# Peptides against a protein of PDB entry 6GMG, part 93

Target 1, 331 residues: chain A of PDB entry 6GMG
Amino acid sequence: DSDDRVTPPAEPLDRMPDPYRPSYGRAETVVNNYIRKWQQVYSHRDGRKQQMTEEQREWLSYGCVGVTWVNSGQYPTNRLAFASFDEDRFKNELKNGRPRSGETRAEFEGRVAKESFDEEKGFQRAREVASVMNRALENAHDESAYLDNLKKELANGNDALRNEDARSPFYSALRNTPSFKERNGGNHDPSRMKAVIYSKHFWSGQDRSSSADKRKYGDPDAFRPAPGTGLVDMSRDRNIPRSPTSPGEGFVNFDYGWFGAQTEADADKTVWTHGNHYHAPNGSLGAMHVYESKFRNWSEGYSDFDRGAYVITFIPKSWNTAPDKVKQGWP

## One batch from the design tools (peptide; aimed at target 1 Y62 C64 N239 V252)

Design b2_p30_4_s2 (made by RFdiffusion4, then SolubleMPNN; from b2_p30_4, 20 letters changed)
Fold by OpenDDE base, seed 4:
Structure b2_p30_4_s2 (fold): chain B 331 residues (1-331), chain A 30 residues (1-30)
Amino acid sequence: as target 1 above (331 residues)
Amino acid sequence: AEEEKRKAEIEKELETYKESQLAVYKQQNA
């Protein structure tokens, strides 16, 4: 029950974190210890370390989405999402592949669709776009200047995003970012903002009007990126989990991983921060844990999910929640 | 009211998430 969620207590600003637990290439810790690390490493505003506020601790307490929420400063809207899908692989595997023993046609098609997404290419596309956006932000002192710069950058790169509508989430994303308008944030100055990335894993078969097979095994046609742009229409993502295939089976509705703005060129060396569940220290779920995973460990996902998206949002440059380098674990 | 509704929506969305993430985590760490 959601009623078991507890906001983690405040941690003293000078309290150092305990060592993280290494686990299968991940670093793991309890949420309170992550708060300690966060205060030491990520809390800085205008170069000054901050205690995590009660509001931020409350956001964090929501689990995987809470990690992205506290670091981005807003609840994920997922409007500017990217992925990569190999249509030729999908078509070829459907034509030449065979269902496994006991696998239905719907299971086979769902699996083949899942396997046709490339998480690494999706991530690289988001990084490419974030880089373009950051160049457009750098010397733009109003939104008009930002948009003009963005269009020029896209034209220079011959990027298909140049053809997006002015009302597209791509062009409206900055304007719709609360921290852009905040006095202590962007203060309506694009040059004070930077693009950041997080990832969402979710289920494709969310349409209640679709077949039961699509809800159980995935919808092969759902949440595909648009050709050329890589944009994913996330409007149909309602955080509906996979439907059970057997009695008593249950699936999670989503997972979120925070990347921020790391400059590490090797995707496999990038660090993704995520949580397991909401903080329920007195409930059946127990205390929330936070993981710092390498890209491989993040992108593997779970059987609960058959889609991954890489989402761009913005934070003030004065925040240190998205540093150029992230160190896994502690110390 | 909007904030409460948003919290309630988030909580409802998160309840379903939490049980399944724990199950997956247990499988990966088992």
Scores: peptide ipSAE 0.025, ipTM 0.590, DockQ to the pose 0.400; fails the geometry check
OpenDDE base, seeds 1, 2, 3, 5: peptide ipSAE 0.021, 0.018, 0.018, 0.024; ipTM 0.541, 0.566, 0.556, 0.608; seeds 1, 2, 3, 5 fail the geometry check

Design b2_p30_4_s3 (made by RFdiffusion4, then SolubleMPNN; from b2_p30_4, 22 letters changed)
Fold by OpenDDE base, seed 4:
Structure b2_p30_4_s3 (fold): chain B 331 residues (1-331), chain A 30 residues (1-30)
Amino acid sequence: as target 1 above (331 residues)
Amino acid sequence: EEEERRKKEIEEDLETAKQTHLAKYKALNA
């Protein structure tokens, strides 16, 4: 029962984390120990360590989304999402490829579509855009200046995003960020904000009016990035999980991974922080665990998902939830 | 209100998929 969720208790500000458990390129720990690490490493506001508040601990307790929530300061809206899809690969494989033994046509098409997404290129696109946005933010003291800078940067790079509507999530994302408007956050000063990235894994076959096959095996046409921009229309993402293919099979509706603003140029060396499930220490699920995964381990995802999006949002520069360097695990 | 709704949806979805989620994470760490 959802009633088993518990807010993790407060951890003393000076309590050091216990060592993380390494496992196949991941580092794992219980949520309480992550709170300890978070307080030591990520909690800083204006250079001062903060105890994770009850509200933040509550957000964190919701599991995979909780890690992104506590570090971004807001529940993920997923409006500014990027991906990369190889249309030529998709068309070629559909034409020249064959279903595996026992694989249905729908299953084959869904698999081929999934395999036609390039997680690394999607991530690279998000990083590119975040970099452009950060340059536009750096010396902008009002939203108008930010937007002007952004348009100039996009024009200089001949980026297709320059053609987006002024009401597009791309241009409205900053103004719609609560922490931008907060006095102790951005205080309506773009130069006090920075772009950050998280990732969402989800299922493509969410249309209830579509065929059962699409719900089971994926919708090959759903959630493709727009050519040139890489923008994914996330409006149809309703957190509907994959439909079971057999009795008793169940799938998770989404997974969230926090990247922040790491400067590591090698994607494979970047660290992604994510949680398994909501915190239920006295329930059947048990305590929530937090994972710090390398990009390869994160981007592999699960069979529950056939889409990965890389989402841009903003946090105040005064927050240390998105440092330039993230160390995997502890010590 | 929207945030509360989303919280509830997350909890419900995680509860429904809890066993699959746990199994997958265990398999990755095995």
Scores: peptide ipSAE 0.141, ipTM 0.736, DockQ to the pose 0.226; fails the geometry check
OpenDDE base, seeds 1, 2, 3, 5: peptide ipSAE 0.045, 0.093, 0.022, 0.027; ipTM 0.691, 0.723, 0.646, 0.698; seeds 1, 2, 3, 5 fail the geometry check

Design b2_p30_4_s4 (made by RFdiffusion4, then SolubleMPNN; from b2_p30_4, 23 letters changed)
Fold by OpenDDE base, seed 4:
Structure b2_p30_4_s4 (fold): chain B 331 residues (1-331), chain A 30 residues (1-30)
Amino acid sequence: as target 1 above (331 residues)
Amino acid sequence: EKEEEEKRRIEEDLETAKQSHLAVHAQLNA
């Protein structure tokens, strides 16, 4: 029961974490131990360790979204999302492929659509855009300068994002970031901010007016990236989970993975931090666990989801929640 | 207000999908 959610207690600032449990590309620990690691590694503001506040611990306690929430400093809005979809593969497979034994046509189409997304290319696109944004942020001391720099960078790269509306999430993302406006954050200085990335897994079949089959097996036409930009229109994402295909079956509405601003060029070596469920140490769910997964394990996702988006947001450079290097597990 | 509603939905959905998540994690780590 959601009423069983508990905010993890404060951990002493100097308490070292216990070793994580390694498991084939993942490192896992209980939420309290993650808080210990977070305080040692990620908590730094202007180079000084901070105890995770009660508010941050509360955010974290909500599970998968909580990890992204505490590290980004805001509840995910998911407005600036990227993906990669192979339209030719999709069309070819629909034309020449056939449903598996026992697979319905709708299930087949949903699966083919899911398989036509390339998580790695989607991630790379987000990284590319984040890099452009970071260059635009550099030495820009007001939003106007940032936007001008951004437009110049996009023009130089002949990037289709240059054609986005000025009010689009792409151009408005910085100004809409609370930490950008905070005195102890960006203080309205773009050069104090950096672009960071997280990922969201979710269900495509969210349209309640669509067929039941789309809600059960996916909507092949939903949440595709725009050609050239890679932008995904997330306006129709209302956190509606997959519909059950059998009685008693249930699906979660989303999963979130935190990447931040790692500089590792090999996608497969990047580390993604995520949580399993809300913290309920005295409830049936038990304590929340935090996972640090390699990209392969993160991008694999769950059957609950048929879409993956890579989202850009911003944090102050003074925060250490998105370091250049993330070490998996402890020590 | 919208944020609070979202939080409630998250908690409910995560509880419902507990077994699904555990099963997938087990497969990935096998």
Scores: peptide ipSAE 0.022, ipTM 0.637, DockQ to the pose 0.131
OpenDDE base, seeds 1, 2, 3, 5: peptide ipSAE 0.035, 0.036, 0.022, 0.021; ipTM 0.687, 0.666, 0.583, 0.588; seeds 1, 2, 5 fail the geometry check

Design b2_p30_5 (made by RFdiffusion4)
Pose (drawn by RFdiffusion4):
Structure b2_p30_5 (pose): chain A 331 residues (1-331), chain P 30 residues (1-30)
Amino acid sequence: as target 1 above (331 residues)
Amino acid sequence: SKTYSDYTAAEAAAVNAKNAEAEAKAAAEA
């Protein structure tokens, strides 16, 4: 009867996954089966396949956060985040539009702010920034050389990110990555690391001392990207879900999607990996399923979330959790 | 499988509680 979280059992390294295919842009499989796929195509350490450890299986069993947690080796902090927001569209649609049939002004403002974000450009911005970071760390063998290389390209590219504080989440992103300091990971050598991207969908109205309207319909001024840099201050994100509008209405507080470092130029052809909930086959929600969605399917989101952030972190190059290519389903 | 929109209020609450447990575990490890 218990809807307790259970850890999926160990899968032998030779056990192949059951086949599955995408339908209308999304593929899903039970977590036990995804572990088999992950061990075949994502588990490599210096080219050697590995069994998903007990610890990794535990992390994965927590739901959508599990895929990102396993692939990055760290519970997601969301410290370095980017998004795109059309300020002109937002200001114009507020002073020119009107609420629709059955909206409070707070609901109208909350929706317009939501629709003003552009998740394609947001992902595109994280893409170009991660590319600059990877070029900066290619031949840099200490952090100082990495930061010098990073600032040099940003200045020459006239990127407002060059003026970020030395201790900002942007410039401190590499040094604050645990695997960067680990002797078996980056060993304080930026050339052994790689920038990767994952996404977080979340709710904007997370201030418990704010009006109910913002908790139920969103805070338009919350989690907007800074101009020029596109950085999103994630420090006030406390994993608080959208408040219900009627009794019995439940909302999920966040969703994580793993992109990695795919080389596909078509943002619509990129695959994003995420789970539906925690693993509980003996309980109410059932077994965890891992979803592999095209970008548009992922960025479609839900009414639970009115905000999207595209986050950059680092993993060692010796890993294979962010390959150049990601294929939906199996084989 | 079920989507977020298919979840009852109790199921959504359970997902949120497990999310909090994952955050607490990660904070303890740190």

Design b2_p30_5_s1 (made by RFdiffusion4, then SolubleMPNN; from b2_p30_5, 11 letters changed)
Fold by OpenDDE base, seed 1:
Structure b2_p30_5_s1 (fold): chain B 331 residues (1-331), chain A 30 residues (1-30)
Amino acid sequence: as target 1 above (331 residues)
Amino acid sequence: SKSWSDFTAEEAELVNKYGAEAEAKARAKA
């Protein structure tokens, strides 16, 4: 019942976190202890630590999406999403591969499609685009200057994104970011903003008009990146979970992981912050836990999901929710 | 078509209900 969600209590600004515990290659802690870490490490605005506000604690209490929400400053819209799909691998595996014992044709096709996505290449594409955007932001004091810089950068790199229309999420993402317009945020100055990345795991088989098999085993054709750009049309993502394949089976509709703006060149060494479920300390789900996972542990995902998208949004440079270096766990 | 703005906190609440189960499944595969 949605009625079991509780907003975590405030933590004193100077309260140090307890040590995180290892959990299957991840660092794990309870949500209140993450708030303590967040206040020490990520809360800084203009170099000053801040107590997590009641509103921010409420956002955080929503679980995996809450971690991305509190750090990005807005509920994820997922408009500017990237992935990588190997079409040749997909076609080859469909042609030359065989269903496993007991695997249906639909299950086989769904699995092969899932395996044809390259999470590392998808992440690298998002990082590449974020870098281009950051260069375009650096000396731009209005949106027009930003867009002109962005077009120049794309032209210099011969990037297919240069062919996107002005209404594309790619060009509209900055102006649609609330913190860009805020006086204490970007104040309509692109040079005060930076691109950041988060990831969403979700199910491909969300079309209610499609076959039951696609809803159970995935839609091989859904949520593929556009060739050349890597852009994923997320407009059909309605947070619909995978359909049960057996009685009593249930699936979660999404998972969110926060990366921010880490500069670590090795993808495998990057840290992804995410939550398990909404905070229900007095309910059946229990207290929310926060995980800091390496990329491998994040990108593996769960059987609940067959898609991973890497999404770009923007935050003010004055926020420290997306530092260059993220340390896993505590101390 | 639901507007991107229609993603509400309510939809977020429905999502993480099975997060514990997903985690349990992930642990079982590890």
Scores: peptide ipSAE 0.024, ipTM 0.643, DockQ to the pose 0.049
OpenDDE base, seeds 2, 3, 4, 5: peptide ipSAE 0.022, 0.023, 0.021, 0.022; ipTM 0.604, 0.624, 0.606, 0.613; seed 3 fails the geometry check

Design b2_p30_5_s2 (made by RFdiffusion4, then SolubleMPNN; from b2_p30_5, 14 letters changed)
Fold by OpenDDE base, seed 4:
Structure b2_p30_5_s2 (fold): chain B 331 residues (1-331), chain A 30 residues (1-30)
Amino acid sequence: as target 1 above (331 residues)
Amino acid sequence: SKSHSDFTAEEADKINQAGQEAAEKAAAKA
């Protein structure tokens, strides 16, 4: 019952974190200890440490999405999402591959589709686009200037995104960012903003009108990136979990991982911050834990999900929630 | 069209129990 969620208590601003625990290539800690780390490392506004507010602690308490929420400053809308899909691999595996022993045709097709996504290339595409956006932001003092710069950058790179509609999430993402409009945020000045990345894992088989097999084993045709752009239409993502295949089986609706704006060129060395579940210290789920995972550990995902998207949003440059370097764990 | 902003707190709360269990299982197999 959602009724067991508790907002973590405030932590003193100067309280140092306890050491994180290593967990299979990840660094793990309880949510309150993450708040301590966050206050020391990520809380800075205009160079000044901030105590995590009650509102921010409440956002964080929602689990994996809460980590992205507190760091991005808004609930994830997932509108500007990227992925990479190997269509040739998919077609070849469907043609030449065979279901495993005990695997249904639908299960086989769903698995092959899942395996045809390249998480690293999807992440690389998002980073490429974020870089283009950041260049367009740097000297733009109004939205019109930003959009003009963006179009020029895309034209110079011969990027298919230049052909997107003006109402596309690609062009509307900045104006739809609350912190862009805030006086203490962007103040409608694009040059005060930067592009940041988070990732969402979710289930493809969300269409209630589709076959039961698609809901159980995935929809091979759902949430594919558009050719050339890499954009994923997320409009059909309604946070519907995978359907159980057996009695008592249950799946989670999504996972979120925060990357921010790390400059580490090696994808495998990038750090992804995510939570396990909502904070329920007095409930059956227990206290929320926060994980700092390397890309490999993040991108592996869970059987609950067959899609990974890399989403671009924006935060004010004055925020330190997306630093150039993220250190895994503590100390 | 329900804007993505209409996600209920409930939908946000049911996150990642299975994922954590999977992670724990994966960790236990290592």
Scores: peptide ipSAE 0.027, ipTM 0.612, DockQ to the pose 0.067
OpenDDE base, seeds 1, 2, 3, 5: peptide ipSAE 0.039, 0.026, 0.025, 0.027; ipTM 0.691, 0.601, 0.592, 0.608; seeds 1, 2, 5 fail the geometry check

Design b2_p30_5_s3 (made by RFdiffusion4, then SolubleMPNN; from b2_p30_5, 17 letters changed)
Fold by OpenDDE base, seed 1:
Structure b2_p30_5_s3 (fold): chain B 331 residues (1-331), chain A 30 residues (1-30)
Amino acid sequence: as target 1 above (331 residues)
Amino acid sequence: SKSHADFTAEEAERINKVGQEAEEKARKKK
């Protein structure tokens, strides 16, 4: 029952975290201990450490999405999403590959589509675009200057994003960021903002008008990136989980991982922060846990999901929720 | 009518056991 979610209590500002538990290449802790780490490391506004507010603790309590929510300052809208799909691999495998023993044609096609996405290239594309955006934000003191800079950067790189409509999520993302308009945030000054990245895992087979097989085994044609840009149309993502294939089977609707703005060039060394479920210390699910995973652990995903998107949003540079370097665990 | 914010909050509460599945899968690979 959704009614068992509890907001974690406040932690004293100067309380140090307990050591994280290592678990299969991840660092794990209970949500209350993550709040302690967050206050010591990520809470800073204009260089001043802050206690996590009740509102922020409430956001965090929603689980994996809560980690992204508290660090980005807004509920994920997922409008500016990137992925990489190998169309040639997909076509070749469909033509030359064979279903496994006991695998249906729909299962085979869904699996081949899932395997044709390259998570590392999708992440690299998002980082590339975020870098372009950060250069465009630099010394831009109004939105017009930012957009002009962005167009110039894209032209110089011969990037297909230069052909996007002015109303596209790509060009509208900054103006649609609440913290950009806030007095203590961007204050309508692009040069006070920076691009950040998070990732969403979700199910492709969400179309109610499609076959039951697509809902169970994936829709091979859904949520593919546009050629050249890598943009994914997320408008059809309604947080619908995978349909059960057997009685008693249930799947999670999504997973979110926070990357922020790490400068580590090696994708395999980047740290992704995510939660397991909403905080229910007195319920059947128990207390929420927070994980800090390496990219390989994050990008592997779960059988619940057959799509991964890498999403760009913006935060004020005065926030420390997206530092250049993230240390896994504690101490 | 539930606000968009209410809908998103309800959807967020449907997140279950993602971390547990990760641990189980990691154990099976050893």
Scores: peptide ipSAE 0.029, ipTM 0.662, DockQ to the pose 0.066
OpenDDE base, seeds 2, 3, 4, 5: peptide ipSAE 0.627, 0.028, 0.028, 0.027; ipTM 0.914, 0.643, 0.643, 0.652; seeds 2, 3, 4, 5 fail the geometry check

Design b2_p30_5_s4 (made by RFdiffusion4, then SolubleMPNN; from b2_p30_5, 13 letters changed)
Fold by OpenDDE base, seed 1:
Structure b2_p30_5_s4 (fold): chain B 331 residues (1-331), chain A 30 residues (1-30)
Amino acid sequence: as target 1 above (331 residues)
Amino acid sequence: SKTWADFTAEEAELINKYGQEAQAKAAAKA
């Protein structure tokens, strides 16, 4: 029940975390212990540790989305999302492949579509774009300068994003970031901001006007990236979960993983931070747990989802919620 | 103009409660 969510209590600023535990290739801890780690490692503003505020603890309490929320400083809007889809593989498999024993045609098509997404390439595309954006930010002291730099960078790389409309989420993302406008944030100075990345897992079959089969097994045509740019139109993502395929079956609506701005070149060595559910220590779900997963564990996802998007947003450089290096677990 | 999903408390609270079970299954298949 939604009424069971509780804001985790404050943790003393100098309290050290307890050790994380291994859990199927990931590091796991309870939310209160993550707050302790967060205060020691990620809380810094202008180089000074901060206690997680009540507001931040409230955000965090929402679970997986809460982890991204507290570290990005805003609720995820998912407007600037990237993915990679192998159209040739998809067409070839549909043409030459066949349903498994007991698999319906709709189930087969949904599965083939899911398998035609390349999570690693999607992630790399987001990192590539974030890098371009960061170069455009470096010496830009107003939005006009940032946009000019961005256009030049895209032209130099012959990137299809150069053809996006000025009103596109790609060009409007910075101006629409609250922390960019904050006095203690960007203060309207692009050079004080940096691009960061998080990921969302969700279900493709969200159109209520579509067939029941698409809602149960996926919509093969939904949430594909645009050719050349890799941009995913997320406007139809309404956080609708997969429809049950059997009695008693239920699915969740999304998962969020925080990457930030790690510089590790090997995708397999990158760390993704996420939560299991909202914090309900006195409810049936229990206390929220936070996980730090390697990319292979994160990108695998769950049967609840058939889409993964990698989203770019911005945070002030003065925040330490997106460090160059992230260590898995504690100590 | 594009219409984006609005944030709701209810949507934010409905999160992956089957994560551990899913990870266990994935690990067993690996």
Scores: peptide ipSAE 0.024, ipTM 0.575, DockQ to the pose 0.043
OpenDDE base, seeds 2, 3, 4, 5: peptide ipSAE 0.024, 0.023, 0.022, 0.027; ipTM 0.610, 0.571, 0.513, 0.571; seeds 3, 4, 5 fail the geometry check

Design b2_p30_6 (made by RFdiffusion4)
Pose (drawn by RFdiffusion4):
Structure b2_p30_6 (pose): chain A 331 residues (1-331), chain P 30 residues (1-30)
Amino acid sequence: as target 1 above (331 residues)
Amino acid sequence: AAEAAEIAAALDTYRDTMRARHRHNEAEAA
């Protein structure tokens, strides 16, 4: 009867996954089966396949956060985040539009702010920034050389990110990555690391001392990207879900999708990996399923979330959780 | 210690929200 979280059992390294295919842009499989796929194509350490450890299987069983947690080796902090927001469209649609049949002005403002974000450009911005970071760390063998290389390209590219504080989440992203300091990971050598990207969908109205309207319909001024850099201050994100509008209405507080470092130029052809909920096959929600969605399927989101952030973190190059190519389903 | 408490609190909140949604879907399907 217990809807307790259980850890999926260990899968032998030779056990192949059951086949599955995408339908209308999304593929899904039970977590036990995804572990088999993950061990075949994502588990490599210096090209050697590995069994998903007990700890990794535990992390994965927590739901959508599990895929990102496993692939990055750290619970997601969302410290370095990017998004795109059309300020002109937002200001124009506020002073020119009107609420639709059955909207409070708080609901109208909340929706317009939501629709003003552009998740394609937001992902595109994180893409170009991660590329700059990777070029900066290619031949840099200490952090100082990495930061010099990073600032040099940003200045020459006239990127407002060059003016970020030395201790900002941007410039401190590499040094604050635990695997960067680990002897078996980056060992304080930026050339052994790689920038990767994952996405977080979340709610904007997370201030518990704010009006109910913002908790139910969103805070338009919350989690907007800074101009020029596109950085999103995630410090006030506390994993608080959207408040219900009627009794019985339940919302999920966040969703994480793993992109990695795919080389596909078509943002619409990129695959994003995420789970539906925590693993509980003996309970109410049932077993965890891992979803592999095309970008547009992922960025479609849900009414639960009115904000999207594309986050950059680092993993060691010796890993294979962010390969150049990600294939939906199996084989 | 503080970081681990923050992660536990986030996971607990996530589990509660998933349960609340499940109850909501059952109510609508009824």

Design b2_p30_6_s1 (made by RFdiffusion4, then SolubleMPNN; from b2_p30_6, 21 letters changed)
Fold by OpenDDE base, seed 4:
Structure b2_p30_6_s1 (fold): chain B 331 residues (1-331), chain A 30 residues (1-30)
Amino acid sequence: as target 1 above (331 residues)
Amino acid sequence: EEEKKEIEEELETYKKSQLAVLAWKKQQAA
């Protein structure tokens, strides 16, 4: 089938990328050229450039999720997710706001809920937590030490996460990271790992037992962050797309953006790397493109999605897939 | 393993959804 996913070919390690195309605050390139950039900039393990492996190229070829996959080293599990929701805004808008002309009550409620999420605050919360985790990792040579450090850090900051159950994704995330256990990764040494962030956009109305209106227009109550912690229960995210509101209408089930561990304090200046679709150069979708977007461009999202989450995972410090500074495009 | 199977299913859904969006866009342009 011409619409089948294709794994991009290997690129020589010494091949330099072509210039990216600037577009509305984004830098864009075809996936093959991103591989070239990746090998020059992000591929380093223990300071040495690496050719992107066939497996990594295969991961990457899956589009938006592929960028996060190749850079994090694992398929996104999305368990440790954060968001920010303005409950007061939501309630006030529902009470005092009015549906737009032609907008149903369900559409109105879904829209208001979507608009009540603050992507920037959600991102900042994830960064805050990642920072705490990184401090806890720094001198911990076993998981027990890491967990103890983490609890101490949380206590010092009076963070509500200190009250999470030991089985919570918050505490179990490190041990559940494959690269943590790998000999050439963390080798079970937390101090060899660092926290990184990616973002997922998805649809709230995924419950098949719910009303059609929720599936079409969003579930206002779904995937809200817990008060105090900002944690989002992602267990019900089954990557189900929005239901069509018109015959033939289709929506994408998710979008992923890679942030890593940038140290830029201004959220608006952070760079998010993501893909448009899976690589199908011989199909109707065409070749996969990779975007390096500013936060504003990433967080804007699409009508396909009414939720955004910022997820923490871990990678070995020896990897350069999450550098302190990310530069858009090439050169 | 079960996790691998789940990933494959998610990815398949993703691919299908991308194609569905494309089909929709083509329909709108026609």
Scores: peptide ipSAE 0.599, ipTM 0.930, DockQ to the pose 0.966
OpenDDE base, seeds 1, 2, 3, 5: peptide ipSAE 0.031, 0.027, 0.029, 0.026; ipTM 0.688, 0.651, 0.706, 0.676; seeds 1, 2, 3, 5 fail the geometry check

